# Peptides against a protein of PDB entry 6FBK, part 9

Target 1, 90 residues: chain A of PDB entry 6FBK
Amino acid sequence: EDTGVRVELAEEDHGRKSTIALRLWVEDPKKLKGKPKDNGAIEFTFDLEKETPDEVAQEMIESGFFHESDVKIVAKSIRDRVALIQWRRE

## One batch from the design tools (peptide; aimed at target 1 G40 T45 V56 F65)

Design b2_p14_3_s3 (made by RFdiffusion4, then SolubleMPNN; from b2_p14_3, 4 letters changed)
Fold by OpenDDE base, seed 3:
Structure b2_p14_3_s3 (fold): chain B 90 residues (1-90), chain A 14 residues (1-14)
Amino acid sequence: as target 1 above (90 residues)
Amino acid sequence: TIVTERRTFRVTPL
């Protein structure tokens, strides 16, 4: 499903590090229940071995990027991209 | 830029 939130690699992935750089932004705000504070691209690191999409999404909520009701959709967007990256590493 | 205990979120214009 299209979450309306896009997540891409912020750097080339050679499959060597457990930590990757991601970039996340809202592509279709109608998919979100709340209105995001900002409309920029958020760059951040993600540890493929130690972190989960839900934890990072919750961190974004607590930081004020998104409304609490959108935590799951944000987490899903991260999860889908992370899964794709992991599949390509196999 | 938003800095948390775990990471830094760098925000840039689209």
Scores: peptide ipSAE 0.811, ipTM 0.959, DockQ to the pose 0.817
OpenDDE base, seeds 1, 2, 4, 5: peptide ipSAE 0.807, 0.809, 0.810, 0.810; ipTM 0.958, 0.958, 0.959, 0.959

Design b2_p14_3_s4 (made by RFdiffusion4, then SolubleMPNN; from b2_p14_3, 4 letters changed)
Fold by OpenDDE base, seed 2:
Structure b2_p14_3_s4 (fold): chain B 90 residues (1-90), chain A 14 residues (1-14)
Amino acid sequence: as target 1 above (90 residues)
Amino acid sequence: TIVTERRTFIVTPL
């Protein structure tokens, strides 16, 4: 599923740390129900062991980056990228 | 830059 939200590594992943830096931005705003006030790339850390995509997505909502109705699509975008990173680490 | 209790979000223009 194309969420319209893109998530990439903001740093090289050497597979050593449980914490990674990610960068998230809207590639196709039509996929979102709400309209982000600003269109930029959001860089943030993510702990692969302790955190969940849903929690981080919720933080983004609370911070005003996205509309509350888009929390799941944002979370999915993060989850999908995290899964790819985890698979690559195997 | 947005700072939460858990992390910092750094916003850069596309």
Scores: peptide ipSAE 0.804, ipTM 0.956, DockQ to the pose 0.848
OpenDDE base, seeds 1, 3, 4, 5: peptide ipSAE 0.801, 0.803, 0.802, 0.803; ipTM 0.955, 0.956, 0.956, 0.956

Design b2_p14_4 (made by RFdiffusion4)
Pose (drawn by RFdiffusion4):
Structure b2_p14_4 (pose): chain A 83 residues (1-30, 38-90), chain P 14 residues (1-14)
Amino acid sequence: EDTGVRVELAEEDHGRKSTIALRLWVEDPKDNGAIEFTFDLEKETPDEVAQEMIESGFFHESDVKIVAKSIRDRVALIQWRRE
Amino acid sequence: SKRKHTFKVKPKPA
């Protein structure tokens, strides 16, 4: 399927960086803006950041697993491209 | 421990 939540890199991926800057926005919901944040790959969880975005007023409380996966896919996509 | 984030909100990209 599709999530409709786009999560992309914010800064050039340099490798061997434990923290990455990401940008998240929504195109299909099936603030209406972009959300930039940092993510620690070895420590922080996509679910943790998703909940913070919940507790910060971006999405609904039960819409957490969806946003958590959208972030998770980007983290996965960055590490696969990191071989 | 868990770290809190400061989220920056900007216009959507083109």

Design b2_p14_4_s1 (made by RFdiffusion4, then SolubleMPNN; from b2_p14_4, 4 letters changed)
Fold by OpenDDE base, seed 5:
Structure b2_p14_4_s1 (fold): chain B 90 residues (1-90), chain A 14 residues (1-14)
Amino acid sequence: as target 1 above (90 residues)
Amino acid sequence: MKRKHKFKVLPKPP
C-alpha cells in the first residue's frame, strides 16, 4: 500500500550491522490525516533487533513531525521498508 | 515515551 510516506536507506546495506540508517519523508501529504511539518527527510538510526516501527513512529509524533492520527501510517511505512531490507538480507 | 533517537532533519531539496 502506498502510504504517502517514503522510507529509504541512508547508507548502503551490506547486511553486517543490526542497525541501519534510514531516511523518511512525505511524498504525498494527502494520504496523511494530519498536517506534517513541511521539512526535508528525517534521518535516523534503526535497530533491527531492538526497535519496532511502532515505537519509532510514536517517537516521531512526540517529536512533532506528524500528527497523532498518523502514527500507524508512519509505522507501516517504516515496517514495510524494514521488511524489504530484511528480505534482501535473506 | 522516552526519546531515544536523534532525528536529523535534512533540508528540502530544491
Scores: peptide ipSAE 0.661, ipTM 0.877, DockQ to the pose 0.607
OpenDDE base, seeds 1, 2, 3, 4: peptide ipSAE 0.657, 0.657, 0.660, 0.656; ipTM 0.876, 0.877, 0.876, 0.875

Design b2_p14_4_s2 (made by RFdiffusion4, then SolubleMPNN; from b2_p14_4, 5 letters changed)
Fold by OpenDDE base, seed 2:
Structure b2_p14_4_s2 (fold): chain B 90 residues (1-90), chain A 14 residues (1-14)
Amino acid sequence: as target 1 above (90 residues)
Amino acid sequence: SMRKHDFIVTPKPE
């Protein structure tokens, strides 16, 4: 599923830390229900052991990056990237 | 409510 939101590593992952730096940006705004204030790429740290994509997505909404109606699509974007990173660590 | 994450925005190049 193409969420229209891209999530990539903002740092090289050596598989040594439980935290990773991610970069998130809107690639296709038509996939979102709301109109985000597209100011550019958002960088943030994600703890692979303690945090959930839904919590981070909710925090992004509370910060004003996305509309509340898009929480699930943002969370999915993060989840999919996190899963891929973890698979590559194996 | 205090945010847990620092979100750093890199603006799009002009």
Scores: peptide ipSAE 0.598, ipTM 0.855, DockQ to the pose 0.511
OpenDDE base, seeds 1, 3, 4, 5: peptide ipSAE 0.594, 0.593, 0.586, 0.597; ipTM 0.853, 0.853, 0.850, 0.855; seed 3 fails the geometry check

Design b2_p14_4_s4 (made by RFdiffusion4, then SolubleMPNN; from b2_p14_4, 4 letters changed)
Fold by OpenDDE base, seed 5:
Structure b2_p14_4_s4 (fold): chain B 90 residues (1-90), chain A 14 residues (1-14)
Amino acid sequence: as target 1 above (90 residues)
Amino acid sequence: MKRKHEFKVLPKPE
């Protein structure tokens, strides 16, 4: 499902670390209920073992990047990318 | 919830 939010690796994944660098940005703002800040990509680290997409998304909302109504769609975007990365590691 | 991540905002591609 196209969330309108794109998440990509900010670095090449060699499958060695539990922590990965990600970049997240809005490709299609009309997919979101709220109006996100008009920023470039947001770069951040994600710990595959310790963190959850929902908590990271919530932190982004609290930081003001997205409206609270879009927490789930942001979380899904992160989750989908993380799952893909994990599948590729197998 | 306390912020534990650094969110680095990159400039839009020009």
Scores: peptide ipSAE 0.661, ipTM 0.879, DockQ to the pose 0.600
OpenDDE base, seeds 1, 2, 3, 4: peptide ipSAE 0.657, 0.658, 0.660, 0.658; ipTM 0.877, 0.876, 0.878, 0.878

Design b2_p14_5 (made by RFdiffusion4)
Pose (drawn by RFdiffusion4):
Structure b2_p14_5 (pose): chain A 83 residues (1-30, 38-90), chain P 14 residues (1-14)
Amino acid sequence: EDTGVRVELAEEDHGRKSTIALRLWVEDPKDNGAIEFTFDLEKETPDEVAQEMIESGFFHESDVKIVAKSIRDRVALIQWRRE
Amino acid sequence: SMPEKMIKLKRKSE
């Protein structure tokens, strides 16, 4: 399927960087803006950041697993492109 | 496309 939540890199992916800057926004919901944040690959969880975005007033409380996966896919996509 | 309205999230870990 599709999530409709776009999560992309914020800074050029340099590799061997344990923290990455990401940008998240929504195009299909099936603040209306972009959300920039940092993510620690070996420590932080997509579910943890999703909940923070919940507790920060971006999405609904039960819309956490959806946003968590959208971040997770980007983290996965960055590490697969990292071989 | 990405909206122009940018929001920087301050993390608990930071």

Design b2_p14_5_s1 (made by RFdiffusion4, then SolubleMPNN; from b2_p14_5 with M6I I7Y K12R)
Fold by OpenDDE base, seed 5:
Structure b2_p14_5_s1 (fold): chain B 90 residues (1-90), chain A 14 residues (1-14)
Amino acid sequence: as target 1 above (90 residues)
Amino acid sequence: SMPEKIYKLKRRSE
């Protein structure tokens, strides 16, 4: 399902590091319950071995980027991208 | 299209 949140690599992935740089932004705000006012992208690192999409999503909520009610949809967007990256590495 | 404005997420580990 399209979450309306887009997550992309912030740099080329050579499949060597356990940490990747990602950028996340809202592509379709209608799919979110909250109404984020900023249209910028959020850059963050993600440790493929240690971190979870839910934890990172929570950090985004805590930083005020999204409403708490959207934590799961944000987490899903991260999860889906991370899974895709991992699948491509295999 | 990726926005031009970039925010760096403040992480709990930072």
Scores: peptide ipSAE 0.722, ipTM 0.914, DockQ to the pose 0.858
OpenDDE base, seeds 1, 2, 3, 4: peptide ipSAE 0.720, 0.721, 0.719, 0.718; ipTM 0.913, 0.914, 0.913, 0.912

Design b2_p14_5_s2 (made by RFdiffusion4, then SolubleMPNN; from b2_p14_5 with M6I I7F)
Fold by OpenDDE base, seed 5:
Structure b2_p14_5_s2 (fold): chain B 90 residues (1-90), chain A 14 residues (1-14)
Amino acid sequence: as target 1 above (90 residues)
Amino acid sequence: SMPEKIFKLKRKSE
């Protein structure tokens, strides 16, 4: 499912660190229930071993980047990208 | 295409 939210690596992943730098932005706002506050990319680190997409998504909501009703779709976008990165590392 | 404007997420762990 296309979440309308795009997540990409902000750095090259050499598979060495447990943490990665990601950037997240809205590509299709129609997929979201709320209107994002800003039209920029959100840069954040993600610990592949310790953090969860839901937790990071919640932090984005708390920071005001997204409406609370979109937390799950944001989390999914992160999860999907993280999964791809992890699969690529294997 | 990625927007030019970048926001840094303030993390609870930071």
Scores: peptide ipSAE 0.722, ipTM 0.912, DockQ to the pose 0.864
OpenDDE base, seeds 1, 2, 3, 4: peptide ipSAE 0.718, 0.720, 0.720, 0.718; ipTM 0.910, 0.911, 0.911, 0.905

Design b2_p14_5_s3 (made by RFdiffusion4, then SolubleMPNN; from b2_p14_5 with M6I)
Fold by OpenDDE base, seed 2:
Structure b2_p14_5_s3 (fold): chain B 90 residues (1-90), chain A 14 residues (1-14)
Amino acid sequence: as target 1 above (90 residues)
Amino acid sequence: SMPEKIIKLKRKSE
């Protein structure tokens, strides 16, 4: 499913660390209910063992990057990328 | 393509 939100690795993944650097940005704002306040890419570290996409998405909401109604779509975007990264590691 | 502007997310764990 195309969420309109893109998440990519901010660094090369050698499959060694439990933490990865990611960047998230909006490619299709029409898929979001609210309007993002910034058009930049959000860089963040994600701990594959300790963190969840939902919690990180919530932090983005709290930081004012997205409307609260878009938390799930943002979380899904993160989840999908994280899953892909994990699949590639195996 | 990725935007040129990079914004650092302030994390609760940081």
Scores: peptide ipSAE 0.718, ipTM 0.920, DockQ to the pose 0.861
OpenDDE base, seeds 1, 3, 4, 5: peptide ipSAE 0.714, 0.715, 0.716, 0.716; ipTM 0.920, 0.919, 0.914, 0.920

Design b2_p14_5_s4 (made by RFdiffusion4, then SolubleMPNN; from b2_p14_5 with M6I I7Y)
Fold by OpenDDE base, seed 1:
Structure b2_p14_5_s4 (fold): chain B 90 residues (1-90), chain A 14 residues (1-14)
Amino acid sequence: as target 1 above (90 residues)
Amino acid sequence: SMPEKIYKLKRKSE
């Protein structure tokens, strides 16, 4: 499923750290209920051992980046990228 | 491609 939200590595992943640096941005705003005006990317770290996509998505909403109704779609975009990174590490 | 403007997310764990 294309969420309209892209998540990419902010730096090369050598598979050594439990924490990865990611950047997230909206590619297709029509897929979100909210209507963010800013098209910047959000840079954040993600602890593969301790954190969940839902928790990080909630923090983005609390920071004002997304509407509360879009938490699940944002979380899904993070989840999908994180899963891909984990699969690549194995 | 990534946007030029980058915001750093302030985390509760920080």
Scores: peptide ipSAE 0.718, ipTM 0.911, DockQ to the pose 0.842
OpenDDE base, seeds 2, 3, 4, 5: peptide ipSAE 0.716, 0.717, 0.716, 0.718; ipTM 0.911, 0.910, 0.910, 0.911

Design b2_p14_6 (made by RFdiffusion4)
Pose (drawn by RFdiffusion4):
Structure b2_p14_6 (pose): chain A 83 residues (1-30, 38-90), chain P 14 residues (1-14)
Amino acid sequence: EDTGVRVELAEEDHGRKSTIALRLWVEDPKDNGAIEFTFDLEKETPDEVAQEMIESGFFHESDVKIVAKSIRDRVALIQWRRE
Amino acid sequence: KPKREFKVNDEIPE
């Protein structure tokens, strides 16, 4: 399927960086803006950041697993491109 | 854990 939540890199991916800057926004919901944040790959969880975005007023409380996966896919996509 | 900060931009990229 599709999530409709786009999550992309914010800074050039340099490798061997335990923290990465990401940008998240929504195009299909099936603040209306971009959300930039940092993510620790070995420590932080996509579900943790998703909940924070919940507790910060971006999405609904039960919309957490959806946003958590969208971030997770980007983290996965970055690490696969990291081989 | 410490709380993080979110930078919110009004512009939505393409």

Design b2_p14_6_s3 (made by RFdiffusion4, then SolubleMPNN; from b2_p14_6, 6 letters changed)
Fold by OpenDDE base, seed 3:
Parts: sequence; C-alpha cells; structure tokens
Structure b2_p14_6_s3 (fold): chain B 90 residues (1-90), chain A 14 residues (1-14)
Amino acid sequence: as target 1 above (90 residues)
Amino acid sequence: RPKRKFIVSKEIPK
C-alpha cells in the first residue's frame, strides 16, 4: 500500500551493522490526515534490534513533524522499508 | 531516554 510517505536508506547497507541510516519524506500529502509542518527530508538512525517503527513514528510526532492521527501511516512507511532491508540481508 | 536526533533538510531526494 502506498502510504504517501517515502523511506530510503541514507547510506549503503553492507548487512554488517544493527543500525542503519534512513531518510523519510512526504511524497503525497493527500494520504495524510494532518498537514506536516515541514516539507523536507528527515534523516535518522534506526537500530534493527532495539527499536520499532511505531516508537520512532511516535517520536517524530512528539518532535512536531506529523499529527498524532498519522502515527500509523508514518510507522507503516518505516516498517515497510525496514522489512525490505531485512529481507535483502537474507 | 534522550530525545532522538532528527536531521532535517529542505532537499528532497529524487
């Protein structure tokens, strides 16, 4: 499902580290219930073993990037990319 | 826990 939120690797993944650098931005704002304050790309580190997409998405909301009603769609966008990265490592 | 670091840029990747 197209969430309207895109997440990509911000670095090359060699499959050696438990942490990865990700970049997230909105491609289709109509998919979101709220209006994001920033229209830029957000870069962050994600620990594949210690962190969850839901918690990271919640932290983005607490930081003011997205409305609370969009936590699930943001989390899904992160989850889908993380899953893809993990599948490629196998 | 410490607040997560987010690096924001206006440049959106193609």
Scores: peptide ipSAE 0.675, ipTM 0.896, DockQ to the pose 0.847
OpenDDE base, seeds 1, 2, 4, 5: peptide ipSAE 0.672, 0.673, 0.674, 0.672; ipTM 0.895, 0.895, 0.895, 0.895

Design b2_p14_6_s4 (made by RFdiffusion4, then SolubleMPNN; from b2_p14_6, 6 letters changed)
Fold by OpenDDE base, seed 3:
Structure b2_p14_6_s4 (fold): chain B 90 residues (1-90), chain A 14 residues (1-14)
Amino acid sequence: as target 1 above (90 residues)
Amino acid sequence: KKKKKFKVSKEIPK
């Protein structure tokens, strides 16, 4: 499913650390129910062992980046990228 | 629980 939200590595992943640097931005705003506050890219670290896509997405909503109704779609975009990165590490 | 740090960049990568 195309969430309209794109997530990419902000730096090269050598598969050595439990943390990764990510960049997230809206590619297709029509896929979201609400209008995002900013149209820029959000940069953040993600701890593969301690954090979850849902919790990170919720923090983004609380920070005002997205509408509360879009928490699941944001979480999915993060989850899909994280899963792909983990699969590539194997 | 520490607030997660989010940095916003106006430059969207291709």
Scores: peptide ipSAE 0.652, ipTM 0.879, DockQ to the pose 0.846
OpenDDE base, seeds 1, 2, 4, 5: peptide ipSAE 0.652, 0.651, 0.651, 0.652; ipTM 0.879, 0.880, 0.880, 0.879

Design b2_p14_7 (made by RFdiffusion4)
Pose (drawn by RFdiffusion4):
Structure b2_p14_7 (pose): chain A 83 residues (1-30, 38-90), chain P 14 residues (1-14)
Amino acid sequence: EDTGVRVELAEEDHGRKSTIALRLWVEDPKDNGAIEFTFDLEKETPDEVAQEMIESGFFHESDVKIVAKSIRDRVALIQWRRE
Amino acid sequence: SKYKGKFTVKPKPD
């Protein structure tokens, strides 16, 4: 399937960086803006950041697993491209 | 645990 939540790198991926800057926005919902944040790969969880985006007024409370996965896919996509 | 980072909201990219 598809999530419709786009999560991409914010700064050039330099490798060996435990924290990465990310940008999240929505194109298909099936603030209306971009959300930039930092993510710690070895410590922070996609579900944790998703909940914070919930508790910050970006998405609905039960829309957490969806946004958590969209972030998770980007984290996965960055680490696979990191071999 | 909770997320401690900050959010910056900007216009959507092209």

Design b2_p14_7_s2 (made by RFdiffusion4, then SolubleMPNN; from b2_p14_7, 5 letters changed)
Fold by OpenDDE base, seed 2:
Structure b2_p14_7_s2 (fold): chain B 90 residues (1-90), chain A 14 residues (1-14)
Amino acid sequence: as target 1 above (90 residues)
Amino acid sequence: SKFKGEFKVLPKPP
């Protein structure tokens, strides 16, 4: 599913660390129920062992980046990218 | 848990 939210690596992944830098931004705002506060790319670290996409998405909501109704779509975007990164590491 | 300060807002990539 195309969430309209893009998530990419903000750094080169050598597969050595459990923590990766990600960058997330909206490509298609019509896919979201609410309107994001910012029109930029959000850069953040993600611990592959300790954090979950849903938790991070919820924290983005609490920080005011997205509407609460979009928590799942944001989480899915992160999850899909993380899964791809983990696949490439195998 | 992340707080707002742990999220860095940058210009969207081209």
Scores: peptide ipSAE 0.580, ipTM 0.890, DockQ to the pose 0.613
OpenDDE base, seeds 1, 3, 4, 5: peptide ipSAE 0.546, 0.087, 0.106, 0.168; ipTM 0.878, 0.654, 0.658, 0.738; seed 5 fails the geometry check

Design b2_p14_7_s3 (made by RFdiffusion4, then SolubleMPNN; from b2_p14_7, 4 letters changed)
Fold by OpenDDE base, seed 3:
Structure b2_p14_7_s3 (fold): chain B 90 residues (1-90), chain A 14 residues (1-14)
Amino acid sequence: as target 1 above (90 residues)
Amino acid sequence: SKFKGKFIVTPKPE
């Protein structure tokens, strides 16, 4: 499902590290229940072995990037991209 | 800041 939130690799992944650099931004704000504070892209490192999409999404909400009502949609966006990256590493 | 330096905001790659 299209969440309206896009997540992409911020650097090429050769499948050699347990961490990946990601960039997340809103493409369709109509898909969100709240209005994001920023209109930029959020760059961050994601540890494939230690972190979870839900935890990172919650951290983004606590940081004020998104409304708490959108935590699940943000988490799903991260999860979908992470899963795709992991599948490509197979 | 609890998450200082973890999230960096940059322009959207339009």
Scores: peptide ipSAE 0.668, ipTM 0.886, DockQ to the pose 0.537
OpenDDE base, seeds 1, 2, 4, 5: peptide ipSAE 0.665, 0.660, 0.664, 0.667; ipTM 0.885, 0.882, 0.885, 0.885

Design b2_p14_7_s4 (made by RFdiffusion4, then SolubleMPNN; from b2_p14_7, 4 letters changed)
Fold by OpenDDE base, seed 5:
Structure b2_p14_7_s4 (fold): chain B 90 residues (1-90), chain A 14 residues (1-14)
Amino acid sequence: as target 1 above (90 residues)
Amino acid sequence: SKFKGKFVVTPKPP
C-alpha cells in the first residue's frame, strides 16, 4: 500500500543492534492532514525489541508532528519498513 | 511519552 509516507534507514544496518535509525518523509501531502515541511524528514531511533510502530506514531501525534487522523498511516509506514528490515536480517 | 525524534533538513532519497 502506498501510504504517502516513506520510511528509510538513516544508517547502515549490520544486523547486530536491537536499535535502528530511521528517517520519515511525507511524499504525498494530499494523503495526510499534517503540515509536512519541504526537504525535511523526521529522524528517530527505533528499538526493535521494546517499541511498536503504533506507540511511536502516537508519540509523534502527541508531539504535534501529525494530526490524530494520520496516526494509522504513519504507524503502517513504520511497520512496513521495520518488517522489511527484520526480513533482511533473517 | 515525549517523542525522541527530530526534524532534519535532508534531500529525499531516490
Scores: peptide ipSAE 0.645, ipTM 0.911, DockQ to the pose 0.408
OpenDDE base, seeds 1, 2, 3, 4: peptide ipSAE 0.641, 0.633, 0.634, 0.640; ipTM 0.909, 0.908, 0.907, 0.909

Design b2_p14_8 (made by RFdiffusion4)
Pose (drawn by RFdiffusion4):
Structure b2_p14_8 (pose): chain A 83 residues (1-30, 38-90), chain P 14 residues (1-14)
Amino acid sequence: EDTGVRVELAEEDHGRKSTIALRLWVEDPKDNGAIEFTFDLEKETPDEVAQEMIESGFFHESDVKIVAKSIRDRVALIQWRRE
Amino acid sequence: EIKTEKRTFKVTPF
């Protein structure tokens, strides 16, 4: 399927960086803006950041697993492109 | 900017 939540890199991926800057926004909901944040790959969880975005007023409380996966896919996509 | 205990979310409204 599709999530409709786009999560992309914010800064050039340099490799061997334990923290990455990401940008998240929504195009299909099935603040209306972009959300930039940092993510620690070896420590932080997509679910943790998703909940923070919940507790910060971006999405609904039960919409957490959806946003968590959208971040998770980007983290996965960055590490697969990292071989 | 939205500051939390662990991080800062920077928001650009469309």

Design b2_p14_8_s2 (made by RFdiffusion4, then SolubleMPNN; from b2_p14_8, 5 letters changed)
Fold by OpenDDE base, seed 3:
Structure b2_p14_8_s2 (fold): chain B 90 residues (1-90), chain A 14 residues (1-14)
Amino acid sequence: as target 1 above (90 residues)
Amino acid sequence: PIVTEKRVFRVTPL
């Protein structure tokens, strides 16, 4: 489903390393329960072998990017992109 | 960048 949160690769993925650069931003704020303060793109690295979408989403909430009630929708947006990247690496 | 003990987030304009 459309979470209203978009996640894209911030660099070309050649499938050579376990870490990837991602960019995340709100595309449809109506899908969120809370109201993010800013509408910028959040860039970060993600370790495909060691980290989880839920972990990163929780860190974003702690950093004040999203309301606590939106942790699962943020995590889902990351999970969906990560799953797609993993699929393309097969 | 927004820095926590564990993670760095870089915020840029859309």
Scores: peptide ipSAE 0.632, ipTM 0.865, DockQ to the pose 0.800
OpenDDE base, seeds 1, 2, 4, 5: peptide ipSAE 0.630, 0.631, 0.630, 0.632; ipTM 0.864, 0.865, 0.864, 0.865

Design b2_p14_8_s3 (made by RFdiffusion4, then SolubleMPNN; from b2_p14_8, 5 letters changed)
Fold by OpenDDE base, seed 5:
Structure b2_p14_8_s3 (fold): chain B 90 residues (1-90), chain A 14 residues (1-14)
Amino acid sequence: as target 1 above (90 residues)
Amino acid sequence: MIETEKRVFRVTPL
């Protein structure tokens, strides 16, 4: 499902560490219920072993990047990318 | 309780 939110690696993944650098931005704002605060790419570190997409998404909401009603779509975007990264690490 | 530091988010232009 197209969330309208794109998440990519902000660094090349060699599968060495549990932490990865991600870059997230809105490609299709119409898919979101609220209006994003920023129009740039949000970069952050994600720990594949300790963190969850939902927790990170919640933190993004708390930071004011997205409307609270979009927490699930943001979380899904992160989850989908993380899953892809983990699949590639197999 | 477990205290965690606020996550760092860096915004860059597209």
Scores: peptide ipSAE 0.657, ipTM 0.881, DockQ to the pose 0.428
OpenDDE base, seeds 1, 2, 3, 4: peptide ipSAE 0.652, 0.656, 0.655, 0.655; ipTM 0.877, 0.879, 0.879, 0.879

Design b2_p14_8_s4 (made by RFdiffusion4, then SolubleMPNN; from b2_p14_8 with E1P K10I F14L)
Fold by OpenDDE base, seed 2:
Structure b2_p14_8_s4 (fold): chain B 90 residues (1-90), chain A 14 residues (1-14)
Amino acid sequence: as target 1 above (90 residues)
Amino acid sequence: PIKTEKRTFIVTPL
């Protein structure tokens, strides 16, 4: 399903390390329940072995990027991209 | 950059 939130690699993935750089931004704000304060691309690192999409999404909310009601949709966006990255690494 | 106790977020304009 289209979350309206886009997540892409912020660096070339050589499949050698567990940490990757991701970039996340809102592509379709109508898919979100709340309104983000700013509209920009958020770059962050993600540890494929230790971290979870829900943790990162929660941290984004705590930082004020998204409304708490959108935690799951943000987490799903990250999860879906991570899944694709893991698939590509196989 | 926006920093939390556990994570750093770098925001750039689209």
Scores: peptide ipSAE 0.652, ipTM 0.880, DockQ to the pose 0.826
OpenDDE base, seeds 1, 3, 4, 5: peptide ipSAE 0.649, 0.651, 0.651, 0.650; ipTM 0.879, 0.879, 0.879, 0.879

## One batch from the design tools (peptide; aimed at target 1 E43)

Design b2_p15_1 (made by RFdiffusion4)
Pose (drawn by RFdiffusion4):
Structure b2_p15_1 (pose): chain A 83 residues (1-30, 38-90), chain P 15 residues (1-15)
Amino acid sequence: EDTGVRVELAEEDHGRKSTIALRLWVEDPKDNGAIEFTFDLEKETPDEVAQEMIESGFFHESDVKIVAKSIRDRVALIQWRRE
Amino acid sequence: SKFTRDRLKFHSDIP
């Protein structure tokens, strides 16, 4: 399927960086803006950041697994492109 | 370590 939540890199991916800057926004919901944040690959969880975005007023409380996966896919996509 | 909301930056412009 599709999530409709776009998550992309914020800074050039340099490799061997344990923290990455990401940008999240929504195009299909099936603040209306972009959300930039940092993510620690070896420590922080997509579900953890999703909940913080919940507790920060961006999405609904039960919309956490959906946003968590959208971040997770980007983290996965960055590491696969990292071989 | 823990992720915090202080690390969230909102921008009105959607790419």

Design b2_p15_1_s1 (made by RFdiffusion4, then SolubleMPNN; from b2_p15_1, 7 letters changed)
Fold by OpenDDE base, seed 4:
Structure b2_p15_1_s1 (fold): chain B 90 residues (1-90), chain A 15 residues (1-15)
Amino acid sequence: as target 1 above (90 residues)
Amino acid sequence: MKFTKSRLKFSPEVP
């Protein structure tokens, strides 16, 4: 499913660490319920073993990057990318 | 501008 939010690796993944660097940005704002305050990209590390997409999405909401109503769609975008990365590691 | 100790790094440039 196209969430309208794009997530990509910010750096090459060698599959050795539990931590990966990601970059997230809005590709289609029409898919979101709220309007992001800022248009840009968010770079962050994600621990594949300790963190969940929902928790990271919550952090982004609290930081004011997205509307509270979009927490689930943001989480999904992260989850989808993380799942793909993990799949490629195996 | 937003100034926090968050690990989230924002860039106004979209890839």
Scores: peptide ipSAE 0.586, ipTM 0.830, DockQ to the pose 0.349
OpenDDE base, seeds 1, 2, 3, 5: peptide ipSAE 0.579, 0.586, 0.586, 0.583; ipTM 0.835, 0.822, 0.823, 0.828

